# Peptides against a protein of PDB entry 6EJA, part 35

Target 1, 276 residues: chain A of PDB entry 6EJA
Amino acid sequence: VEYMPANPVRIAFVLVVHGRASRQLQRMFKAIYHKDHFYYIHVDKRSNYLHRQVLQVSRQYSNVRVTPWRMATIWGGASLLSTYLQSMRDLLEMTDWPWDFFINLSAADYPIRTNDQLVAFLSRYRDMNFLKSHGRDNARFIRKQGLDRLFLECDAHMWRLGDRRIPEGIAVDGGSDWFLLNRRFVEYVTFSTDDLVTKMKQFYSYTLLPAESFFHTVLENSPHCDTMVDNNLRITNWNRKLGCKCQYKHIVDWCGCSPNDFKPQDFHRFQQTARP

## One batch from the design tools (peptide; made by RFdiffusion4, then SolubleMPNN)

Design b1_p11_4_s4 (from b1_p11_4, 5 letters changed)
Fold by OpenDDE base, seed 1:
Structure b1_p11_4_s4 (fold): chain B 276 residues (1-276), chain A 11 residues (1-11)
Amino acid sequence: as target 1 above (276 residues)
Amino acid sequence: MREELLAEVLA
């Protein structure tokens, strides 16, 4: 029996979905749904059928909402960060949803622990932020991520415009684009007008795969830097042999990797990875 | 902590 905290944290799950995989979304939703948490779902502007399906679900649950705005997102696009930032603002303005943590999820990334375990853990560490770092040479990471390159998202394409310099005095970091952020840090990112947040929002609006680095970089250079935990408490089905084939070259002036769908044979990963 | 494979852009 898992310990039940006296003041359990409540989680805002943010889902950014696209395509036609309504059944997959339904399965994921059922797996993560709990009455004490909140679910905010963004459906790609081009996925109208999925949008209708998600709206139908949202009407059945009081703690499920769909973004009234919709963006056309692409793999690696800067618009993904915009989607998260706008979702954060929306969630902070929802006074009837007293959430404590912001967690983004996809069908290819699931929490390692059960809901009870996750809530117990986060309730104990409610003042911490969980972001997984790349754990490699930072200069190499910058090069591989293209952080020293300027990108522009336009016409459903990420255009590489040229080279750029990393802002001086900023310690750039990154890794996984799946994170667990406490409300306090989300408030800082959303409403702070300091030079760090302002400059980083500008910088990352022209960045490839910005969600993999923005929050890491902002956190580590902010007054909240001591709250970072180098773990995101989840499993992503990465298979570089299958997911790293420059499959997005037609929409991005770069080559990247994407996670794969979980298969029954991947079940062993959940059994072997019990703790961070 | 567990080891995790992370996304990266191919050079």
Scores: peptide ipSAE 0.021, ipTM 0.570, DockQ to the pose 0.024; fails the geometry check
Fold by OpenDDE base, seed 4:
Structure b1_p11_4_s4 (fold): chain B 276 residues (1-276), chain A 11 residues (1-11)
Amino acid sequence: as target 1 above (276 residues)
Amino acid sequence: MREELLAEVLA
């Protein structure tokens, strides 16, 4: 049993969904829904049926909203970062939603804690940001992520245009594209006009899978660097045998892995185990 | 924790 904080944090969950996985979304939503949190859902521009379904849900709950704008995102696309950044801006402008943490979710990742545990934990560490690093050699990370390559998202494809240099003086980091960010840092990322944020937004607009590195890099090079915790508090359904088969070559001039969506039978693990 | 990278080059 976790203690009940006097001032419990409220979480803005940002869901980026696509395709026809309405049932999976429903399961996930039911699993994570709480009246004290906020849910901001982006549905891919091409997923009209799903959009209609999500709208139906949003009308039933006052703390659930759907983005009025919709992007056509692709695997590895830079537009995913744009989606998060715009969502962050929207959420900061929603004065009636006093959220303290920003958490992104998909059907492939769940918080490893119950709501009470998560709230208690984040309430205790409300000044921290939780980003999981790759834990490998940084040079290797850069190569594998293609950070030294220039990509352009165009015509539903990530085109590899050539090589590029990592900006001088920037310590690049990354890992998981699932993160828990406090409001203060989100405000910084959203509204700061300093050289770091400006340059990184530009840099990562031409980056493959930018969400896996952008927030890490910005945080670690920012005045907020001391708030980083190398943990994203998530369970991810990884299966390399199934997820690592270069299945996105038709979309991206790169190869990569993808996690598998959780199945109903996996649900019980979320509250019982903490997987790395 | 999630440790795999989505953009990891496949062998």
Scores: peptide ipSAE 0.029, ipTM 0.598, DockQ to the pose 0.031; fails the geometry check
Fold by OpenDDE base, seed 5:
Structure b1_p11_4_s4 (fold): chain B 276 residues (1-276), chain A 11 residues (1-11)
Amino acid sequence: as target 1 above (276 residues)
Amino acid sequence: MREELLAEVLA
């Protein structure tokens, strides 16, 4: 018998989309849509056709909205974190959308469970935050992520300007940029004026792939540190052989890996039994 | 539960 929570959580799904991924977005949307959840979609500033398509969808569903602002985002750019942070602020200001969890999604990443299972799980652990850590040597992680390097996003490029120090007293962590955050923590990140949040927002505004580390680091050093769960409940279409070819060298003064978009032939994996 | 494989930046 599946557990049915008395007070089920409601989820704000944030989708950051770009290019000509209309079909992929439609598939994703159909897969995750539920009348009890909320969907906030950011379309890249340069993707006008996609934006028009998404607007049409948003007009058909009362629980789907499109960001009135649009950023031109690049792979690894600090602007991605800005997109998430602004989306969080917007969602908190939407008093008519009583969401409990913030979940980001792309065409390359799906929730590992059905909607009912996900809701049941999050309803049971509504006070927790789900972030997947790298699980390796921290010093190595810092080096490979370039956290000890200063980057500037300018002219659709991430420029490496030089070296920098990790702020003293901060335990840096990171891993996946796919996360499930409860409203309370999102409120903290959005509205707190303490030194941690202020300094980290500044620090990560000059960081490569900031979403892979910002929320981890803020959470672990915050009064909410005891709410962290080292799992993001995701299925990612990961192929390192294809995704680790320094394909973004023209955009970033760094080499990185990326997952691949899901294709129809990949969907069979969603039905596979997940290990505990 | 199935865990995600993480992306990695290479220097």
Scores: peptide ipSAE 0.024, ipTM 0.588, DockQ to the pose 0.025; fails the geometry check
Fold by OpenDDE base, seed 2:
Structure b1_p11_4_s4 (fold): chain B 276 residues (1-276), chain A 11 residues (1-11)
Amino acid sequence: as target 1 above (276 residues)
Amino acid sequence: MREELLAEVLA
């Protein structure tokens, strides 16, 4: 039996979904739904059928909302970061949703353990931010992630335009694009007008896979840097045989791996994951 | 992570 905190944190789950993830979304929603949390769902602009389905769900639950705006998102696209940033702003403006943590989810990545365990853990460390770093050579990471390359998202494609320099004085970091951010840091990212946030928003608007690095980099270079925990408390369904086939060359002038969507047979792994 | 495949592209 997990200890229940006196003042449990409440989580804003942000789901970014597209048409191919319809069944996965249903499974995920059932698995993660709790009355004490909040769910903000963005449906790809091109996924109208899914959007209608999600709207129906949102009408059944007071703590489920759908973004009134919709973006066309692509794998590796800079627009994904825009989606998260706008979602963060929206969530901060929802005064009737007193959330403490921001957590993004996809069909390929789940929080580890049970809701009670997650809440207990986050309640204990409510002032921390959880981002998983790559854990390797940073210079190599920069090169292989293409952070020193300039990309432009246009016409549902990430165009590689050329080389660029990493901004001076910035310690770039990254890793997983799944994170757990406390409200205070989200407020900072959303409303700060300092040079760091301003420059990084600009820099990452031309970045491939921006969510894998933006929040890491901003956090580590910010006044909130001491709140970073190198763990995203996730279980990711990695299968390189399936996810590393340069399958996105038609979308991005780059290649990359991707985790695989969870299938029903994969859910048993939740119980086998080690505690953070 | 993704960098494994990316490295192959850059090589």
Scores: peptide ipSAE 0.020, ipTM 0.599, DockQ to the pose 0.038; fails the geometry check

Design b1_p11_5_s1 (from b1_p11_5, 4 letters changed)
Fold by OpenDDE base, seed 3:
Structure b1_p11_5_s1 (fold): chain B 276 residues (1-276), chain A 11 residues (1-11)
Amino acid sequence: as target 1 above (276 residues)
Amino acid sequence: EYEREIAELLE
């Protein structure tokens, strides 16, 4: 018997989209849409056609909005974190959207639970934050993520400027850049003026793939550290043969991997996959 | 399954 919460959580889904992936976005949107949740969509500044399409969708649903601001983001760019942080602020300022959880999504990452299951689960654990850690040697993670390197996003490129040190007293962690964050923690990240949040925002403004580590690191070093759950409830379509070809050398002074978009035939697996 | 997003240092 599935648990039915008396006060079900409402989710703010944040989608950061670019390019011409209209069909993929439409499929994903239809799969995750529910009237009780909220959808906040950022379209890359350069993706005007996609923006027009997304605007059309947003006009059809009262719980779908598009960011009035648009950033030009690149793979691995620090601006992605800025996008998330600004969207978080926007969502907190939307008093007519009483969301309880923040969830980011892409076409390459999908929730593995039905809406009812997801809502039931999050309603039971509404005080927790769900971030998946790398689960490996942390020193290796730092090196592989380039966290000990200084990057500058400029002219649609991530420039590697040199080496840097990890801030003292900070336990760095990271992994998946897909997470489920409760409103309380989002409020903390957005509005806190403590040394941790301030320093980490500065540090990660010069970081490659910042979303893979920022929230993990902030959470684990914050007063909210006890709310950490090492699970993001996602299925990610990883294929190293396809995603690890240094395809982003022209964008980033680093070789990296990327997950692959889900195909329609992949969706059936979501409901059958057990939570890690 | 999760894999590292960064695979190799570009020198």
Scores: peptide ipSAE 0.028, ipTM 0.672, DockQ to the pose 0.129; fails the geometry check
Fold by OpenDDE base, seed 2:
Structure b1_p11_5_s1 (fold): chain B 276 residues (1-276), chain A 11 residues (1-11)
Amino acid sequence: as target 1 above (276 residues)
Amino acid sequence: EYEREIAELLE
């Protein structure tokens, strides 16, 4: 699949970072940085030290920018989707950044391909969107994700307020909150005023872990539905023994599993791991 | 060590 494309795609990487993990961010940044891509970094509103560090990085690279707005995000919070949506809008308004793909990243999930391989692959499939579905019983997924429950993000907590109905006529899907979206679909999500996008934005503003389902659901019910590829080209440091212990119960009125951040010793595996 | 790359909520 690897080849030298005549018109290589350029990627907008969106990083949502928080805490004091500057070293982790630096490692990740070095691993993914390329002069032909763009990097848009959101730092949690509460992470001022990290923000200062990220600003320093952004001043050193013309293709690195930091969001002028900052949100206070929590695990599972609906505000994470807002962060992505606003970043998408910002990126679309940056006329000097001609990106072709939107890719979100964290220390817990990395692209499994080298830059050249990734660019070659995406250049070949530039009209596709890459979202990994759960691959399980959909009803079970809905229940476990709490999609039939109404959540409110308030006071650094996701409050479960009660039950809700999934909008009629919508085929709900979801899975990984790590995705690769082409610019055209991002434009649709950002600027469309159709009922689907409008309703889903409203629906997912009260959703736990919204990024795990919003883009899947919107895409599959949109005119762009035929562009979906059930793969996000990622490797995730997923260990249920470590990540499934209701560690976020103090933040969310729900229990969940979370993948683990990659450690420096894990980097050697990125290029050796089986690729989709 | 590595399982499926999809987060999951617990009931």
Scores: peptide ipSAE 0.079, ipTM 0.734, DockQ to the pose 0.093
Fold by OpenDDE base, seed 1:
Structure b1_p11_5_s1 (fold): chain B 276 residues (1-276), chain A 11 residues (1-11)
Amino acid sequence: as target 1 above (276 residues)
Amino acid sequence: EYEREIAELLE
């Protein structure tokens, strides 16, 4: 029996989906759906079939909505951050959805806890933000992430334009692009006009895989820096043998690794105990 | 322990 909090947090799940994997999305949706949470789904502009299917789902559930705007996203593209930021703004403007936490999901990752466990945990730590850091040499991270390089997203490609310097006075950090952010921090990121947020939005609009570093960097340099927890409370289906073969070089002027979508045979991993 | 959930880029 799990502890039931008196004031349980409600979660806004943001799903960014593409392709034709409607069946996979349906499985994930069924696994994470709860009547007390909210689901905001962005479908890639080019995925019309998937969009139609997702719309059908949204019509059946009052706590499921689809973004009225759609972006053409690419792997590693700066537009992914734009998608998250716009989704955050939308969610903050939805006064009928009183969510407490923002959680992004894809078909490649799942929460490592049951809904009850997740809600209980987040209800206890509702003032914290959960971002997993790389946990290694920061200089190495900067180099491998290409943070010292300038990228431009254009014509479904991330063009490497040249070198750039990391802004002075900023402690850069990053890691997983899967995070759990409380509403207060999301409000700060969305509406703050301070130099930090303004400059970082500009900087990361020319960044490869921006979501892996933007929120970490903003949080750690913000007045909310003491709310960071180095954990994202999820499991990702990593298979480096399959995912680290420069498979996206045709899309980005860089090589990278990507996780694989979960399959039914992988669900046994959900039984793993979450680390505190 | 859990696997790292961090994408890695290679130049």
Scores: peptide ipSAE 0.030, ipTM 0.703, DockQ to the pose 0.083; fails the geometry check
Fold by OpenDDE base, seed 4:
Structure b1_p11_5_s1 (fold): chain B 276 residues (1-276), chain A 11 residues (1-11)
Amino acid sequence: as target 1 above (276 residues)
Amino acid sequence: EYEREIAELLE
């Protein structure tokens, strides 16, 4: 028997999309769409065709909106974090969208639960935040993520400028850049003026792949630290053999691995697939 | 089929 919450949470899904993969986006959207949730879609500034397609979708559904602002985000760019932060602010300012959780999605990952299961689960744990940590040596993670390096996003490139220090007194953590954050924590991240949030926003504005570490680090060092759950309740199509080829060296002064997009045939497995 | 859900950078 499935748990049916009396006060089911409503989810703000933030989709950051780019390219010309309209069909893929449409498939994913249909798979995750529910009338009780909200969908806020950012289309890369360079993806005009996709933007037009997404706008058409947004006009058909009252709970689907497209960001009026658009960023040109590169892989690993600090601007991705800016995109999330701005979208969070926007969503908090949308008083007509009473969402309880923030969930980011791309074609590279998918929630492992059905909508009912996800809602039931999050409704039970509505005070928690779900961020998956790397689960490895933290020092190694810092090195591999280049957190001790200073990056500048400029001219569609992440320039490595030099070394930097991790801020004193900060316990750095990170892992998946796909997370489930409750509204309270999003409010904190968005509006807090404390030293932690202020410094971390500054720090991560010069960070490669900032979304993989920013929210983890802020959460764990914040008054909300006890709300962390080391799980993002999703699966990602990782294949090191296919995804670790320094494919982004042309835009980033670093090598990295990237997940592969899920194929249409994979969608049917998501509801029955557990996290690896 | 699926591995860890985090990106890894290579130096």
Scores: peptide ipSAE 0.027, ipTM 0.676, DockQ to the pose 0.113

Design b1_p11_5_s2 (from b1_p11_5, 4 letters changed)
Fold by OpenDDE base, seed 3:
Order: structure tokens, then C-alpha cells, then sequence
Structure b1_p11_5_s2 (fold): chain B 276 residues (1-276), chain A 11 residues (1-11)
């Protein structure tokens, strides 16, 4: 029996896109589009063609908007977190969009549930936040993520400046950069002036791949820590043979792995995979 | 994502 919530949650989907993959974006958009949700799309500053196309789409749907500001982002860049944070602020200021959850998406990671299932699930657990942790040795995670290193994003490059220490009293965590955050926590991250949020924003402004750790770390060290669920309800297309070739060394002073974009033939897995 | 430190060549 499918649960039908009396007050279904509405989701703000945030898409950060770049390049010329218009067809891929269109496919993804169609796959996740629903009239009851909201879609806020950031197009990289350098992707003008894509921006024009996305604008055209946004004009066709009242629940689709494009960020009026655009950032030039790079893989692993700290600016990606800035993009998310600014989009969160924008979404909170949109009084005509009563969203309950914030969800970021890319072509490499899809929700594993149907819209109805997702809405039902989130409606039942509307007070929770869903972030997937690495599930390994945290010390190893810190080392492999370079969290103990200081990075500076400049001239489309992540420069490694030197070593740094993890702030005292902070339990660092992370894993997936795909998350489902409830509005209340987003409000906290956006508007809180407490020491935790302030320090973490500063810390992660010099962090490689900040989105993989920032929200985890803030949540787990915040008064909202009890809302943490170690699940992001995603299917990620991982292929280490393809994704772990240090392909980004020219962009960042670090060698990393990345998930691969989904292909149309991969979409069937969404309905076949079940997660508790 | 897990990263690998780039080995710096010492002069």
C-alpha cells in the first residue's frame, strides 16, 4: 500500500550545470520534473549556450527559475559550495515557492525513488536531513579528501597552499556531495551567525570538494545533529576505472575520483534498486 | 570522492 501524505512535501531541486550537454540536461529535467516541485538552475558563467537553452526552458514552466547570478566553477572548486549556499539563500527568499526540502542533482546522480515514493518518504520524515557518509575511517577520509590541506581557488585552478589543522572541537564528516536537506536546516546554514556556521564557512572556503563535507560537518556539530540520516537516497554511477585517472590534475593540485554521468541505458536501474 | 596527494618534486 502506497502512503499518501495529507500534506505532501514540496521539493526545491537545485541543478548546477555547465558545458554543452543540453540534451543530457533536458533528459534529466524531464525525468525529475513535477508540477508540485521547484527547480532552480545555475548555469556556469562560461556556458552561455547552455544558459540560453535553460532560460528557454524556464520560460515554459512557472516552477523553473534560473539564477540571475552565475559563477565560474571548476571541479573540486570551493566556489561550488558558494553556489549552493547562494542558491539556498535565494530559495529562502522566494516567498512564492513554499518548498520543504532542498535537493541537489547532477547527471551523475539520480534519486532512486519515484516521485510519489520520494514525496511520501520525505513527508513522513520531513524533520530529517539525508546525507550519506563515507562509512570508512575518518582519519583516512580526511587525508584522502585533503581536508588537512589548504586550497585556494584562483584563475580556474585549485592551488594547494600548504597544510592546515582541522578546527578543534569539530567532528569532521563527509562522503557524498548529494544531499537532501530540510528547509529548517537550510535556514540554519543560511542565516545562523553562530560560531559553528561562521567557522565552517570560512574553513570550507579553502577546501577541495567542499560540498562533500561541509553540510555533513555542520549538521553533525549543530543543534540539529539528531536529524542526521546516513542516506541520500541516490543512485550514483561509479566506475573507478573511468573516474579515478587523475583527470583533474590540471585543474586542482590533487588527484581525485569522480562519478560518471548516467547514460539513458542506466535509467532502468532507478526502478530496480531499493534502499531501506 | 577520495583524493590522492600529488607528489611534489623536490628541487
Amino acid sequence: as target 1 above (276 residues)
Amino acid sequence: TYEEEIQELLE
Scores: peptide ipSAE 0.032, ipTM 0.602, DockQ to the pose 0.118; fails the geometry check
Fold by OpenDDE base, seed 5:
Structure b1_p11_5_s2 (fold): chain B 276 residues (1-276), chain A 11 residues (1-11)
Amino acid sequence: as target 1 above (276 residues)
Amino acid sequence: TYEEEIQELLE
């Protein structure tokens, strides 16, 4: 018997999609869709065909909306964080969507639990934020992420401009760019005018892969620091042998690893794997 | 993400 909470949380799923992967999107959408949740979809500015398809879907479901604005994002680009931040603001301004959690998803990272399990879990821990840390030496993390380097996103490229200092007094952290954030923290990130949020937004606007570190760092240094859980409740399809190379050097002045998209044959792992 | 091994090659 599945636990049914008396006041189940409602989730705002944010999907950032690009290209022509309509089938993958449909599969993902079907896998996560529920009438009690909300879906906010950003389609890359360059993906007009996909945008038209997504618009058709949004017209069929009252709890599905498409961002009226569209950004042209690149792998590792700072604009991805901007996309999330703007989406958060939009979602907070949607008074008719009473969501409790913000969750970003792609085909490369799925929730490890069923909808009922996820809702039950988040309903129990509705005051917590779920961010997975790197689990390694922090200094090493800073170096490998290039956090001590200044990047500029321009002309579909992340230009490395030089070195920079990490702000003093800030405990930098990061790891997965997939997170589960409660509404309260999202409100803080969106509307706070304190020095932390202001400085971090500025800092990460010149950061490579900012989503892997921004929310971690802000949370850990904020008044909400006690709400952090080092787990994002996801399964990521990692294949370092295939994904760890300088394949994105043409896009960014850095080398990195990327996860692989899930294939239908990988779906069985979603049902069999569970993590605390 | 990035691996240290890759980073070392770039340095």
Scores: peptide ipSAE 0.026, ipTM 0.651, DockQ to the pose 0.172; fails the geometry check
Fold by OpenDDE base, seed 4:
Order: structure tokens, then sequence, then C-alpha cells
Structure b1_p11_5_s2 (fold): chain B 276 residues (1-276), chain A 11 residues (1-11)
């Protein structure tokens, strides 16, 4: 018997999409769509065709909106974090959308649970935040992520400007850039003016792949630190052979591994696979 | 993701 919560959480799904993969997006959207949730979609500024398609979808569903602003985000760009932060602010200002959790999605990383299971789970743990850590030694993570390097996003490129120091007294952490954050923490990140949030926003504005570390670091060093769960409830399609290349060296002064998009044949894993 | 400096990967 599946647990049915008395007060089920409602989820704000934030989709950051680009390119011309309208069909893929449509498939994913259909897979995750539910009338009780909310969908806020950012389309890359350069993806006009996709934007038009997404707008059409948004007009068909009252719980689907498209960001009125659009950023041109490059892989690893600091602007991706800005996109999330702005979307969080927007969502908090949408008083007609009473969401309880913020979840970002892409075709490369799917929730591991059915909607009912996910809602049941999050309803049980509505005060928790789910961020998957790297699971390695932190020093190595810092080095490999280039957190001790200063990057500048400019002219569609992440320029490595030099070295920098990790702020003293801050426990840096990170891992997956896919997270499940409760509204309370999102409010904190969005509106807090404390030294932690202020400094971290500044720090990560010059960070490569900031979304993989910003929320982890802020959470763990915040008064909300006890709410962290080291699991993002995702299925990531990792294929090191395919994903671990310098495929982005033309736009970032760094190399790395990236997950691969799920193929149609892998689509059913969304409902059938659970993370250990 | 797992990232490294370009120099390290290209060596």
Amino acid sequence: as target 1 above (276 residues)
Amino acid sequence: TYEEEIQELLE
C-alpha cells in the first residue's frame, strides 16, 4: 500500500533548456507533468525555436510558465547559477503558486521515483534538503572543480583568470547540480542578507559549474545545515567513456565529465530505478 | 561532474 500524505507537497520544477530538442523536452515534460505541480521553464536566449515551442506549451497549461527573461548560458558558466537564483526569486514572488519544493531537471538527470512516490517521500521529509555530495575527499573535489580558481564568464567563454582562496571558515562542498530544495531554504538563499549568502553569491559568480557546489556550501554553512540529505533522488545517465572528454574546452578553460542525456529507450528508468 | 585542468588532461 502506497503512503498517501494528508498534506502532499507541491513541487516547482525548474527546467533550463536549450537547443532544438523540442521532442525530447516534450517527452520529458509529459513524463513529469502533474496538475498539482508547477513548471517554470527557462529557455536559453539563443534558442528561439525552442522558446516558441515552450511558449505554446505554457499557454496550454496554467501551471506552466516560461521565464520572461532569458540568459545565454554556456556549459559551466556562472550564469547558470544566476538563472537558478533568479528563477527561485520569481517562484517565491508567484503567490498563486504555493510550491513546497524546488527541483531542477534536465534530460540528463531524472527523478528516481514516480510522482506519487516522490510526493509521498518529500511530504514525509518536507523540512529536508536533498543535495548529493561528491563522495570523495574534499580537497580533490576542490581541485578538480577548479574552486580554487577564478573564472570570468565573458563573451560566451569561461575565462580562467588565476588562482583564488577559498573563503576562510567556509566548509566547501558539492557534487551534483541537481537538487531538491525546500521552500524555506530557497527563501533563505534568495532573501538572506547575512554574510554567508552574500559572500557565497559573490564567490560563485566567478565559479565554474557553480550549481554543483553553491547550494551545498551555503546549506552546510547555514543555520539550515541540519536539513541536508546527501541524496538528490536522481538517476544520472553517466557514461564515462562518452561523457568524460574535453568537449567544452572551446567555451571553458577547463575539462570535465558530463552526464549523457537519456535516450528514449532509457525513459522507463524514471519510474523503475531507485538509487542505492 | 568531474573536471580537471585542460593541461592535466591533455598531457
Scores: peptide ipSAE 0.036, ipTM 0.625, DockQ to the pose 0.207; fails the geometry check
Fold by OpenDDE base, seed 2:
Structure b1_p11_5_s2 (fold): chain B 276 residues (1-276), chain A 11 residues (1-11)
Amino acid sequence: as target 1 above (276 residues)
Amino acid sequence: TYEEEIQELLE
């Protein structure tokens, strides 16, 4: 779907970056930057050099800001969800940034659409939320994700403490940790005091890779459940041979697969991949 | 995501 919307949506892009990937960040930023959107960048607390670079970028663009707070995050850490949630709150409190959609980004996933296509699409479906589900057996998903296990993030490690029960009455779902959420749902997640949001925030504070499941689960069990679209409109650079070898066992008491960062040579895939 | 084979190694 491609048309010129009368009231085009504006997107808040949240970037969570770490390490020394300044060049990668620059490439991604250039690829996604548009004057009509907003960019909120969190730099890992330990990545001071990158932080300085990002600050320089933010000073050049009025629609680019850096989080004044910084978290030390690890792969699979529960703190990543905290980062997103705090970013959402910050963005909602920025009255001068009238964004309509929240989109998280890393170098591992890119939107599959051009800016014009993305804006047109989201403008048409501005009341929807886009989260990609795992598409497999849910019980298997729970087991593989370790959702029935209790994890504690401490000392830059995800400690597996034991078993836990999934809250009763909750339909757990998940898949991709890349999502497109409309402002209304973000407001709900941020400010709702209902049992669902409260319990899920607590539950997922002890969850491995919480972003892959939290928003799915909250959405599907919320009054906004009818707004879910099982698509995140992204290209993920998956290479199981490279990404599925327990590379994070030293950080997490669990094994998992991770997508790979896009490289310049991967750019052609954005043009060749079929778009929904 | 996680692979079952990988998870089994940790159990």
Scores: peptide ipSAE 0.023, ipTM 0.644, DockQ to the pose 0.208

